Peptides against a protein of PDB entry 7C96. Designs and how they scored, part 24

Target 1, 73 residues: chain A of PDB entry 7C96
Amino acid sequence: PVIPDDFRCPISLELMKDPVIVSTGQTYERTCIEKWLQAGHGTCPKTQQTLTSTVLTPNYVLRSLIAQWCEAN

## One batch from the design tools (peptide; aimed at target 1 C32 H41)

Design b2_p23_1_s1 (made by RFdiffusion4, then SolubleMPNN; from b2_p23_1, 12 letters changed)
Fold by OpenDDE base, seed 5:
Structure b2_p23_1_s1 (fold): chain B 73 residues (1-73), chain A 23 residues (1-23)
Amino acid sequence: as target 1 above (73 residues)
Amino acid sequence: SEEEEKKKKAKEIQEKVDKALAE
């Protein structure tokens, strides 16, 4: 089945397993955004906006939705 | 298509990540 775009990481383009939200409100796979930040970037990959914080907040709602989708497909 | 544009941009982002990791 076709994976909903909202369920794909903007970086890896793959189904997110551990989605996290950055300060700009965008969601990425934890591993991907961590690598991005570790590489010295201080911007949001998708929007290019400067991150006001490097804190990564788990997107539990999306994680749940993805899990439900995976169970159904 | 719109989806193609999104994927294209995403790939560009991924390329930047990969490039950074390769350094």
Scores: peptide ipSAE 0.140, ipTM 0.664, DockQ to the pose 0.671
OpenDDE base, seeds 1, 2, 3, 4: peptide ipSAE 0.100, 0.074, 0.106, 0.122; ipTM 0.637, 0.611, 0.619, 0.657

Design b2_p23_1_s2 (made by RFdiffusion4, then SolubleMPNN; from b2_p23_1, 13 letters changed)
Fold by OpenDDE base, seed 3:
Structure b2_p23_1_s2 (fold): chain B 73 residues (1-73), chain A 23 residues (1-23)
Amino acid sequence: as target 1 above (73 residues)
Amino acid sequence: SEEEKKIKEAKEIKEKVEKALAE
């Protein structure tokens, strides 16, 4: 089945397994955004906004929604 | 279309990030 756009990482374009929220409110796959930050970038890939913090907060709600979708499909 | 624009934007982001990480 077709994966909902909101369930895909803006970077990898694949179904997220460990979604995390950055300071701008955008959500990415943990591995993808960590590599971006570790490479020395301090902006949000999707919005180009400068990140006010490099803290990555787990998006538990989205993680649960994705799990439910995967179970049904 | 709206879908076309979203697809182009998504591919652009992916390409930008991949290029930066490849350097």
Scores: peptide ipSAE 0.450, ipTM 0.826, DockQ to the pose 0.415
OpenDDE base, seeds 1, 2, 4, 5: peptide ipSAE 0.441, 0.441, 0.441, 0.440; ipTM 0.826, 0.825, 0.824, 0.823

Design b2_p23_1_s3 (made by RFdiffusion4, then SolubleMPNN; from b2_p23_1, 12 letters changed)
Fold by OpenDDE base, seed 1:
Structure b2_p23_1_s3 (fold): chain B 73 residues (1-73), chain A 23 residues (1-23)
Amino acid sequence: as target 1 above (73 residues)
Amino acid sequence: SEEEEKRKKAEKIKEEVEKALAE
């Protein structure tokens, strides 16, 4: 089945398993964005906007939606 | 142009992302 674009990490382009939200509101796979930040970057990969915070907030809503989608497909 | 600059920046980011993922 076709995976919704919103369910794919902007970095890995793969179905997210542990989606997290950055300060810009964009969501990424935790592992991917952590590697990006650990590499010394302080911007949002997708929007190139400067992050006002490096806090990664779990996107439980999206995680749930993805889980539901996976169960149905 | 502004659009060109945005494009160039995006391209640079893509390259940096690839580098980060390679680790």
Scores: peptide ipSAE 0.245, ipTM 0.744, DockQ to the pose 0.241
OpenDDE base, seeds 2, 3, 4, 5: peptide ipSAE 0.243, 0.239, 0.236, 0.232; ipTM 0.740, 0.742, 0.737, 0.733

Design b2_p23_1_s4 (made by RFdiffusion4, then SolubleMPNN; from b2_p23_1, 9 letters changed)
Fold by OpenDDE base, seed 5:
Structure b2_p23_1_s4 (fold): chain B 73 residues (1-73), chain A 23 residues (1-23)
Amino acid sequence: as target 1 above (73 residues)
Amino acid sequence: SEEEERRKKAAEIREEVEKALAE
């Protein structure tokens, strides 16, 4: 079925399994954003804004929504 | 289209990541 845009990682374009939020408020798949950061980048891939922190916060709300969607589809 | 731009952006990001990891 068609995956909602908000459920897809901006980098992998795949359904997120472990969505995390960066300082800019954008959400990415954990593995994708970690690779980006490990590569030495200090900006948000989507918005190009400078990250004020490299802390990644789990997006539990989105994780739950995705889980519900997967169960229904 | 919005989807085309999304794909283009994603490809650009992945390219940067791959370059760094390959080096």
Scores: peptide ipSAE 0.288, ipTM 0.769, DockQ to the pose 0.801
OpenDDE base, seeds 1, 2, 3, 4: peptide ipSAE 0.155, 0.145, 0.168, 0.148; ipTM 0.685, 0.686, 0.704, 0.694

Design b2_p23_2 (made by RFdiffusion4)
Pose (drawn by RFdiffusion4):
Structure b2_p23_2 (pose): chain A 73 residues (1-73), chain P 23 residues (1-23)
Amino acid sequence: as target 1 above (73 residues)
Amino acid sequence: EEVTELEEEVTELEEEVTELEEE
């Protein structure tokens, strides 16, 4: 059960199934960041930096790295 | 802080590549 922290969501602290990127460059689990934005916050959770967009973009390359790590272990 | 962490990781990878070349 040796899970690299880079693959963990800063909110869930668990492995990311649907990693998305916010305008600040930080990556979160979709369900976590969606709840954060639903609670009325307009800030990057990790950096408190105010967001310039609500667009959540899938981090496909990370999805690939996580998928690769999953099959090996 | 994130840049310093990345510089440390690059230094560790460069040491591993040198060890592999010596082998």

Design b2_p23_2_s1 (made by RFdiffusion4, then SolubleMPNN; from b2_p23_2, 16 letters changed)
Fold by OpenDDE base, seed 5:
Structure b2_p23_2_s1 (fold): chain B 73 residues (1-73), chain A 23 residues (1-23)
Amino acid sequence: as target 1 above (73 residues)
Amino acid sequence: SEAEERRRREELEEKLRRELEEL
């Protein structure tokens, strides 16, 4: 079925498997944002804001919601 | 406007996807 917008990575546009939150509060697929950062970028892809930190925080709530959605669909 | 901002964001995201594809 159709994947909810909030469950898709802004970059890959795919269902997130390992969603992580950046300093701006935006959530991305871990692998996508890591590649972005490793390429030397220091901004949030979606908002273009400068990241105050490169720390990636797992979005456990979203991960759970996605898991529930996957189980139901 | 909000619509313009959305379009700009979408264009950026597309560019980012292209860049990531080449990484």
Scores: peptide ipSAE 0.113, ipTM 0.609, DockQ to the pose 0.000
OpenDDE base, seeds 1, 2, 3, 4: peptide ipSAE 0.109, 0.095, 0.094, 0.102; ipTM 0.606, 0.595, 0.595, 0.594

Design b2_p23_2_s2 (made by RFdiffusion4, then SolubleMPNN; from b2_p23_2, 20 letters changed)
Fold by OpenDDE base, seed 1:
Structure b2_p23_2_s2 (fold): chain B 73 residues (1-73), chain A 23 residues (1-23)
Amino acid sequence: as target 1 above (73 residues)
Amino acid sequence: SEKELEELRKRLEELQALLKALQ
């Protein structure tokens, strides 16, 4: 089955397992975005916008949707 | 414009960083 684009991390391009939301509203795989931030970057990889915060918020809704999709496929 | 060029360079550097992170 084809993985929906919204379910793939913009960085890894793989199905997200631990999706987190950044201040710009974009969602990434936690591991990917953490590495990006730890490398000293303060922008959103996808939008290039400056992050107003480096707090990563779990995207529970998306996580649930992905889980449901995985169960069905 | 120079501004646009700078933005493109910045994006290129970011993409290069991402690529490196994926290796």
Scores: peptide ipSAE 0.244, ipTM 0.731, DockQ to the pose 0.000
OpenDDE base, seeds 2, 3, 4, 5: peptide ipSAE 0.231, 0.204, 0.240, 0.226; ipTM 0.718, 0.690, 0.729, 0.716

Design b2_p23_2_s3 (made by RFdiffusion4, then SolubleMPNN; from b2_p23_2, 18 letters changed)
Fold by OpenDDE base, seed 5:
Structure b2_p23_2_s3 (fold): chain B 73 residues (1-73), chain A 23 residues (1-23)
Amino acid sequence: as target 1 above (73 residues)
Amino acid sequence: EEEEKLKKELEEKKKKELLEKLK
C-alpha cells in the first residue's frame, strides 16, 4: 500500500507516530524535529522559513488519520 | 541572495545528515 505523502515525516520520510506542528504549519515526527531544534537550528526543515516559535503542537487529527490508515492497510 | 542560497544549501545538508542518522 502506498503511504500518503502527508503521513510521512519530511525528515525521516517514515510514517509518523507522534506528529507535531511547528509555527510554519508544517508537521513532523516529534523526535525528528526535536533533534533538529536541539542541534541549534531555528528554521523549518521543509520550508527553510524561520520559526516564530519553537513550541511543538501535537497534531491529533493527523495522528488519528494515520492510525486509521494503519488499521486499514 | 547568494548568502541566502548558501544558508539554505547548508540547511539541506544538515537535514540530509539528520535523515541518515535517523535511519
Scores: peptide ipSAE 0.119, ipTM 0.647, DockQ to the pose 0.000
OpenDDE base, seeds 1, 2, 3, 4: peptide ipSAE 0.083, 0.088, 0.080, 0.068; ipTM 0.617, 0.628, 0.618, 0.551

Design b2_p23_2_s4 (made by RFdiffusion4, then SolubleMPNN; from b2_p23_2, 19 letters changed)
Fold by OpenDDE base, seed 4:
Structure b2_p23_2_s4 (fold): chain B 73 residues (1-73), chain A 23 residues (1-23)
Amino acid sequence: as target 1 above (73 residues)
Amino acid sequence: DEEEKKKLEEALKELLERLEELL
């Protein structure tokens, strides 16, 4: 089935396994956004907005929703 | 002007290459 847009990483376009939220409120796959930050970037890939923090917060709600979707599909 | 345009294109190319590495 087609993966909901909200469940795909804006970078990899794949189903997120470890979704994390950045300061702009956007969610990405941890591995993807970490590589982006490690490359020296300080902006949100999707919105191009400057990140006020490089802290990555686990999106447990989304992780749960994705898990539920995977079980149902 | 044309030189600046070329620089922008080069920068864009590099960014795209790096994005491909993230995929």
Scores: peptide ipSAE 0.041, ipTM 0.448, DockQ to the pose 0.000
OpenDDE base, seeds 1, 2, 3, 5: peptide ipSAE 0.033, 0.037, 0.015, 0.028; ipTM 0.436, 0.435, 0.305, 0.433

Design b2_p23_3 (made by RFdiffusion4)
Pose (drawn by RFdiffusion4):
Structure b2_p23_3 (pose): chain A 73 residues (1-73), chain P 23 residues (1-23)
Amino acid sequence: as target 1 above (73 residues)
Amino acid sequence: STHEETLAEELAEHIEEVQEELE
C-alpha cells in the first residue's frame, strides 16, 4: 500500500480518481474541489490564492500516471 | 492576516468533513 503523495488530493488525502486543475495550477479531486466551490469559496484551497476562473480542467497526463501506477500495484 | 487564518480554519473543517464522508 505504498501510495505516492503526489497522487493524493490535498483535501481527500486519498488517491485521485478524477484529478482536475484549477487556474492556480493546483490539482484536486473533482468531487472535493466542486464542494469547495459550492460552499461559496472562490479560493484555491492549498494556496488561498483567489481564483481567476471556475473552470475545472481534467489533468489527463496525471490520470495516465495514476492509471499506470495502479496496474503495476 | 485574520482572513487568511479564517480560510485555513475553514479548509481544516472541510477536510474533516470529506474524511467523514469517505469513512

Design b2_p23_3_s1 (made by RFdiffusion4, then SolubleMPNN; from b2_p23_3, 13 letters changed)
Fold by OpenDDE base, seed 2:
Structure b2_p23_3_s1 (fold): chain B 73 residues (1-73), chain A 23 residues (1-23)
Amino acid sequence: as target 1 above (73 residues)
Amino acid sequence: SAALEQLKKEFEEFKQEVLEELK
């Protein structure tokens, strides 16, 4: 079945396994956004908004939703 | 703006880089 867009990392385009939220509210795969930040970027990849913080917050709700989707599909 | 376009370009290039690594 088709993977919902909200379940795909904007960077890797793959189903997220460890989704994290950046300060802009966008969610990415942890490894992908960490690489972006490590490369020296201070912006949200998808929106180009400046990040007010480089703290990455686990998106537990989305993680659970993805897990449930995987169980059903 | 030119700045935003540059950031968008960098994002697209980064996506391609990540996708290449995932192959």
Scores: peptide ipSAE 0.349, ipTM 0.830, DockQ to the pose 0.949
OpenDDE base, seeds 1, 3, 4, 5: peptide ipSAE 0.333, 0.330, 0.338, 0.341; ipTM 0.825, 0.824, 0.827, 0.828

Design b2_p23_3_s2 (made by RFdiffusion4, then SolubleMPNN; from b2_p23_3, 13 letters changed)
Fold by OpenDDE base, seed 3:
Structure b2_p23_3_s2 (fold): chain B 73 residues (1-73), chain A 23 residues (1-23)
Amino acid sequence: as target 1 above (73 residues)
Amino acid sequence: SEEQKKLEEEFEKFKEEVKKELE
């Protein structure tokens, strides 16, 4: 079935397994955003806004929504 | 701006890199 765009990582374009929120409010797959930060970038990939923090917060709400979708499809 | 263009290009290159790693 077609994966909803909101459930895809903006970087990998794949269904997110461990979605995390950056300081700008955007959500990415943990592995993808960590690679971006480790490469020396200090901006949000999608919006290009400067990150005020490199702390990654788990998006448990989205993780739950994705799990529900996977169970139904 | 030039800065925006540069960052956009870096993002596009990074997406392609990740895509190749996931294949």
Scores: peptide ipSAE 0.424, ipTM 0.851, DockQ to the pose 0.921
OpenDDE base, seeds 1, 2, 4, 5: peptide ipSAE 0.423, 0.423, 0.413, 0.421; ipTM 0.849, 0.848, 0.845, 0.848

Design b2_p23_3_s3 (made by RFdiffusion4, then SolubleMPNN; from b2_p23_3, 12 letters changed)
Fold by OpenDDE base, seed 4:
Structure b2_p23_3_s3 (fold): chain B 73 residues (1-73), chain A 23 residues (1-23)
Amino acid sequence: as target 1 above (73 residues)
Amino acid sequence: SAAAKKLEEELEEFRKEVLEELA
């Protein structure tokens, strides 16, 4: 089945397993965004906005939605 | 802008690297 765009990481383009929210409100796969930040970038990959914080907040709601989708497909 | 284009190019290269390691 076709994976909903909202369930795909903007970087890896794969189904997210550990989605995290950045300061801009965008969600990425934890591993991907951490590597981006470690590479010295301080912007949001998707929006190019400057991040006001490097704190990554787990998106539990999305994780649950993805899990439910996976169970049904 | 030039800055935006440069950042987009960097992202594209980064994405490529990520995809390669995931393969």
Scores: peptide ipSAE 0.329, ipTM 0.823, DockQ to the pose 0.916
OpenDDE base, seeds 1, 2, 3, 5: peptide ipSAE 0.313, 0.317, 0.315, 0.296; ipTM 0.815, 0.817, 0.818, 0.803

Design b2_p23_3_s4 (made by RFdiffusion4, then SolubleMPNN; from b2_p23_3, 13 letters changed)
Fold by OpenDDE base, seed 1:
Structure b2_p23_3_s4 (fold): chain B 73 residues (1-73), chain A 23 residues (1-23)
Amino acid sequence: as target 1 above (73 residues)
Amino acid sequence: SAAAEALKKEFEKFKEEVRKELE
């Protein structure tokens, strides 16, 4: 089945398992964005905007949507 | 901007690295 683009991590392009939201509102796979931040970057990979916070907020809504999609496909 | 373009380039490299690791 075709995986919706919104369900794929902008970094890995894989179906997200633990999606997290950064301050810019973009969502990434936790592991991917953490690696980016740990590499010393303080920007949003996708938008290049400076992050106002390095807090990663779990995107439970998206996680649920992905889970539902996986169950149906 | 030049800064944004540089960041984009860095992101592209990072993506390639991550994707390679996940192969």
Scores: peptide ipSAE 0.609, ipTM 0.900, DockQ to the pose 0.924
OpenDDE base, seeds 2, 3, 4, 5: peptide ipSAE 0.598, 0.602, 0.596, 0.599; ipTM 0.897, 0.898, 0.896, 0.897

Design b2_p23_4 (made by RFdiffusion4)
Pose (drawn by RFdiffusion4):
Structure b2_p23_4 (pose): chain A 73 residues (1-73), chain P 23 residues (1-23)
Amino acid sequence: as target 1 above (73 residues)
Amino acid sequence: EEEELEELEELKEHFEEEQEELE
């Protein structure tokens, strides 16, 4: 069960199934960041930096790295 | 690294508490 921290969501602290990127460059689990934005926050949770867009963009290359790591272990 | 981890644990705890209050 040796899970690299880079693959963990800062909020869930668990492996990311649907990693998305916010305007600040930080990556979160979709369901976690969606709840954060639903609670009325307009800030990047990790950096407190205010957001310039609500667009969540899938981090496909990370999804690929996570998927690769999953099959090996 | 330990400080960053504590900050993330605090962020998680804050997020969970806020979800409970919203419910």

Design b2_p23_4_s1 (made by RFdiffusion4, then SolubleMPNN; from b2_p23_4, 11 letters changed)
Fold by OpenDDE base, seed 2:
Structure b2_p23_4_s1 (fold): chain B 73 residues (1-73), chain A 23 residues (1-23)
Amino acid sequence: as target 1 above (73 residues)
Amino acid sequence: SKEEQEKLLELQKKFEEEMKKLE
């Protein structure tokens, strides 16, 4: 089945396993965004907006939705 | 939009290149 776009990391385009929210409100796979930040980038990959914080917040709701989708498909 | 997708793809490519340098 086709993976919903909202369930895919904007960077890897893969189904997210550990989705995290950045200061801009966008969600990415933790590993991907961490690498992006470690590379010295201070912007949101998707929106190019400057991040007001480098704190990554787990997106528990999305994680749950993805889990449910995986169980059904 | 298609334009937005194209820009995102370019960013993804740059990201991959940067990651490659770190490997």
Scores: peptide ipSAE 0.066, ipTM 0.637, DockQ to the pose 0.569
OpenDDE base, seeds 1, 3, 4, 5: peptide ipSAE 0.031, 0.062, 0.029, 0.063; ipTM 0.547, 0.620, 0.524, 0.628

Design b2_p23_4_s2 (made by RFdiffusion4, then SolubleMPNN; from b2_p23_4, 8 letters changed)
Fold by OpenDDE base, seed 5:
Structure b2_p23_4_s2 (fold): chain B 73 residues (1-73), chain A 23 residues (1-23)
Amino acid sequence: as target 1 above (73 residues)
Amino acid sequence: MEEEKEKLLKLKEEFEKEMEELE
């Protein structure tokens, strides 16, 4: 019943459905980080570091872990 | 450093606003 912190998007604070990794290594919900970037921000929301790239990489491992958690809870 | 503090404050505000909009 308790959602692990690593499964929550730092922005939405909700369970991630489509987690993506930014250049700093932090993971966010795709829609959340895309909106952040589209708003003109060039930094990582959590670490405040400047992003070296705007490429978003799917976090397949985390996606699988979250899916498993959802099935068990 | 005074200018840097202001920058960090603005960043925090922007983050909080984005969080509010997404909730």
Scores: peptide ipSAE 0.077, ipTM 0.624, DockQ to the pose 0.170
OpenDDE base, seeds 1, 2, 3, 4: peptide ipSAE 0.050, 0.059, 0.030, 0.038; ipTM 0.586, 0.595, 0.546, 0.569

Design b2_p23_4_s3 (made by RFdiffusion4, then SolubleMPNN; from b2_p23_4, 9 letters changed)
Fold by OpenDDE base, seed 1:
Structure b2_p23_4_s3 (fold): chain B 73 residues (1-73), chain A 23 residues (1-23)
Amino acid sequence: as target 1 above (73 residues)
Amino acid sequence: MEEEKQKLLELQEKFEKELEELE
């Protein structure tokens, strides 16, 4: 079945395996957003909003939802 | 929405190399 949009990384468009939340509240695959930040960017890839922090918070809820979806599909 | 879609596609393109390495 079709992967829910919320389960896909805005950057890779792939099903997220290690989703993390940035300061703006958007979620990305950890490796993707880390590379973006390492490149010197200080904005949210999707919204272009300035990040108030470069801290990446694991999205535990989404990780769980994705895991459940993978089991069912 | 179309504008956002295009923006994300362009963003993905910029990470094409990294994506190829991860796949």
Scores: peptide ipSAE 0.031, ipTM 0.539, DockQ to the pose 0.356
OpenDDE base, seeds 2, 3, 4, 5: peptide ipSAE 0.021, 0.019, 0.018, 0.020; ipTM 0.516, 0.518, 0.445, 0.524

Design b2_p23_4_s4 (made by RFdiffusion4, then SolubleMPNN; from b2_p23_4, 9 letters changed)
Fold by OpenDDE base, seed 5:
Structure b2_p23_4_s4 (fold): chain B 73 residues (1-73), chain A 23 residues (1-23)
Amino acid sequence: as target 1 above (73 residues)
Amino acid sequence: KKKELEELLELHEKFLKEMEELE
């Protein structure tokens, strides 16, 4: 079972359970990105772009896709 | 492709190191 790259958190490299979108449009596992932000970072880990906002938006579509993938594999 | 993978691995390692230092 090959895990699609889009289903893996860029930080943990693991299958995301609670994917959230940052201002740059990149998606991360909520826990990972929250820790990153709490550590004082104001950039997107993957793109290194400055975040225009620290608001995290749940990626419901991806969450659903991952859930479906998990059920099938 | 190779560069991207290496960057992600480095990012992962840096993240883990940062988290360890915060503990």
Scores: peptide ipSAE 0.053, ipTM 0.580, DockQ to the pose 0.877
OpenDDE base, seeds 1, 2, 3, 4: peptide ipSAE 0.030, 0.030, 0.033, 0.048; ipTM 0.553, 0.561, 0.553, 0.568

Design b2_p23_5 (made by RFdiffusion4)
Pose (drawn by RFdiffusion4):
Structure b2_p23_5 (pose): chain A 73 residues (1-73), chain P 23 residues (1-23)
Amino acid sequence: as target 1 above (73 residues)
Amino acid sequence: ALEEEEEQAANLTEAQEVYAESL
């Protein structure tokens, strides 16, 4: 059960199934960051930096790295 | 810098609580 931290969501602290990127460059689990934005916050949770967009963008390359790691272990 | 780091940690802890309460 050796799970690299880079693959963990800063909010869920678990492996990411649907990693998305916010305008600040930070990556979160979709359901986590969606709830944060639903609670009325307009800030990057990790950096407290205010967001310049609400667009959540899938981090496909990370999805590939996580998928690769999953099949090996 | 220490105060800014504490504020950023508190903001992240809140985000974790908000998500935990939604489960």

Design b2_p23_5_s1 (made by RFdiffusion4, then SolubleMPNN; from b2_p23_5, 14 letters changed)
Fold by OpenDDE base, seed 2:
Structure b2_p23_5_s1 (fold): chain B 73 residues (1-73), chain A 23 residues (1-23)
Amino acid sequence: as target 1 above (73 residues)
Amino acid sequence: SAAEQAQKQQNLEEARKIYEESL
């Protein structure tokens, strides 16, 4: 089935398993954004905005929505 | 603008390459 765009990581383009929110409010797969940060980048991949923090907040709501979608499809 | 969108897309592609290289 067609994966909703909001459920795909902007980086990997795959269904997110561990979605996290960056300071700009954008959500990415944890592993993808961590590699970006480890590479020395301090900006949001999608918006190019400077991150005010490197803290990654788990997006539990989205994780739950994705899980529900997976169960139904 | 088109230029801004192109730059953002290119930036995402860079992030994707970094991720893929780490696999």
Scores: peptide ipSAE 0.677, ipTM 0.914, DockQ to the pose 0.925
OpenDDE base, seeds 1, 3, 4, 5: peptide ipSAE 0.674, 0.668, 0.673, 0.667; ipTM 0.913, 0.912, 0.913, 0.911

Design b2_p23_5_s2 (made by RFdiffusion4, then SolubleMPNN; from b2_p23_5, 11 letters changed)
Fold by OpenDDE base, seed 5:
Structure b2_p23_5_s2 (fold): chain B 73 residues (1-73), chain A 23 residues (1-23)
Amino acid sequence: as target 1 above (73 residues)
Amino acid sequence: MEEEEEKKKKNLEEARKIYEESL
């Protein structure tokens, strides 16, 4: 079935398995954003806003929603 | 606004490229 846009990582374009929230509030797949940061970037891939923190906060709500969607589809 | 949107697209594309190359 069609993956909801909100469940797809802006970078990988795939269903997120480990969604994390960056300081700008945008959510990405952990591995994707980590690669971006490791490459020396300090901005949000989608918004270009400077990240005020390198902390990646797990998006538990989204993770749960995705899990529920996967169970139903 | 349109120019900034284009910049965002290119920026995101770079992120995608970096990820793909990491695979």
Scores: peptide ipSAE 0.659, ipTM 0.898, DockQ to the pose 0.979
OpenDDE base, seeds 1, 2, 3, 4: peptide ipSAE 0.657, 0.653, 0.650, 0.653; ipTM 0.899, 0.897, 0.896, 0.896

Design b2_p23_5_s3 (made by RFdiffusion4, then SolubleMPNN; from b2_p23_5, 11 letters changed)
Fold by OpenDDE base, seed 1:
Structure b2_p23_5_s3 (fold): chain B 73 residues (1-73), chain A 23 residues (1-23)
Amino acid sequence: as target 1 above (73 residues)
Amino acid sequence: SAEQKEAQEKNLQEAQEIYKSSL
């Protein structure tokens, strides 16, 4: 089945397994955004906005929605 | 703006390349 765009990481383009929210409100796969930050970047990959914090907040709601979708498909 | 979108697209592509290279 076709993966909903909101369930795909902007970086990996794959279905997210561990979605996290950055300070700009964008959501990415944890491993993808961590690699970006480790490379020395301090901006949001999608928007280029400077991150006010490097804290990555788990997107539990999205994680649950993805899980539900996977169960049905 | 068009310039902003172009810059954002290039930036995201850089993030994608970094990820692909790390696999």
Scores: peptide ipSAE 0.683, ipTM 0.917, DockQ to the pose 0.971
OpenDDE base, seeds 2, 3, 4, 5: peptide ipSAE 0.680, 0.678, 0.679, 0.681; ipTM 0.916, 0.915, 0.915, 0.915

Design b2_p23_5_s4 (made by RFdiffusion4, then SolubleMPNN; from b2_p23_5, 13 letters changed)
Fold by OpenDDE base, seed 5:
Order: structure tokens, then C-alpha cells, then sequence
Structure b2_p23_5_s4 (fold): chain B 73 residues (1-73), chain A 23 residues (1-23)
């Protein structure tokens, strides 16, 4: 089935397995955003807003929704 | 506005390239 846009990482374009929220509120696959940060970038890939924090917060709600979707599809 | 959206897409593409090269 077609993967819902909200379930796909803006970077990898794949179904997120470990979605994390950055300070701007955008969600990315952990690995993807970590690579971006490690590359020396301090902005949100999608919005270009400066990240006020490098803390990555697990998006448990989305993780759950994705899990449910995977179970049904 | 359109130009800003283009810049955002280019920035996102950069993030994609960085990720792909890291694989």
C-alpha cells in the first residue's frame, strides 16, 4: 500500500522506524537527522529554521501510528 | 515565496545526499 506522507521521513523518503522530533517540531528518521547534524548543520532540513536544541525527542505517537499501519498493511 | 520554497527543497535535497553518501 501507499505509505502516508506523514509516515515517511522527509530525508530518506522511507517509512520511519525511529521517528524523532527536532526543536522546530518537524519529525525525521533518527539516523537521517543525526547524519545531518554530524555533517555540521544546525538547521531543520525541511524548514531551514535554526535548531534551538540538538536534542532529538522520540515521536512515540507517530511510532505507534506507524506500527499500527504496518500491522494493517 | 516560490523562491523560498525552492531553497527549502534544495536544502532538503542536500540532507538527502548527505544521508545517502553515509550509507
Amino acid sequence: as target 1 above (73 residues)
Amino acid sequence: MEEEEKKKEENLELAREIYEKSL
Scores: peptide ipSAE 0.673, ipTM 0.905, DockQ to the pose 0.960
OpenDDE base, seeds 1, 2, 3, 4: peptide ipSAE 0.671, 0.671, 0.667, 0.671; ipTM 0.905, 0.905, 0.903, 0.905

Design b2_p23_6 (made by RFdiffusion4)
Pose (drawn by RFdiffusion4):
Structure b2_p23_6 (pose): chain A 73 residues (1-73), chain P 23 residues (1-23)
Amino acid sequence: as target 1 above (73 residues)
Amino acid sequence: AEELEEELEEHIEEVQEELEEEK
């Protein structure tokens, strides 16, 4: 059960199934960041930096790295 | 800044409770 931290969501602290990137460059689990934005916050949770967009962009290359790691272990 | 940090800690705790209930 050796899970690299880079693959963990800063909010869920678990492996990311649907990693998305916010305008600050930070990556979160979709369901976690969606709840954060639903609670009325307009800030990057990790950096407190205010956001310049609400667009969540899937981090496909990370999805690939996670998927690769999953099949090996 | 301190308020945002406290709100983030509480939010992490709520996500952790939800994940424990699902498990």

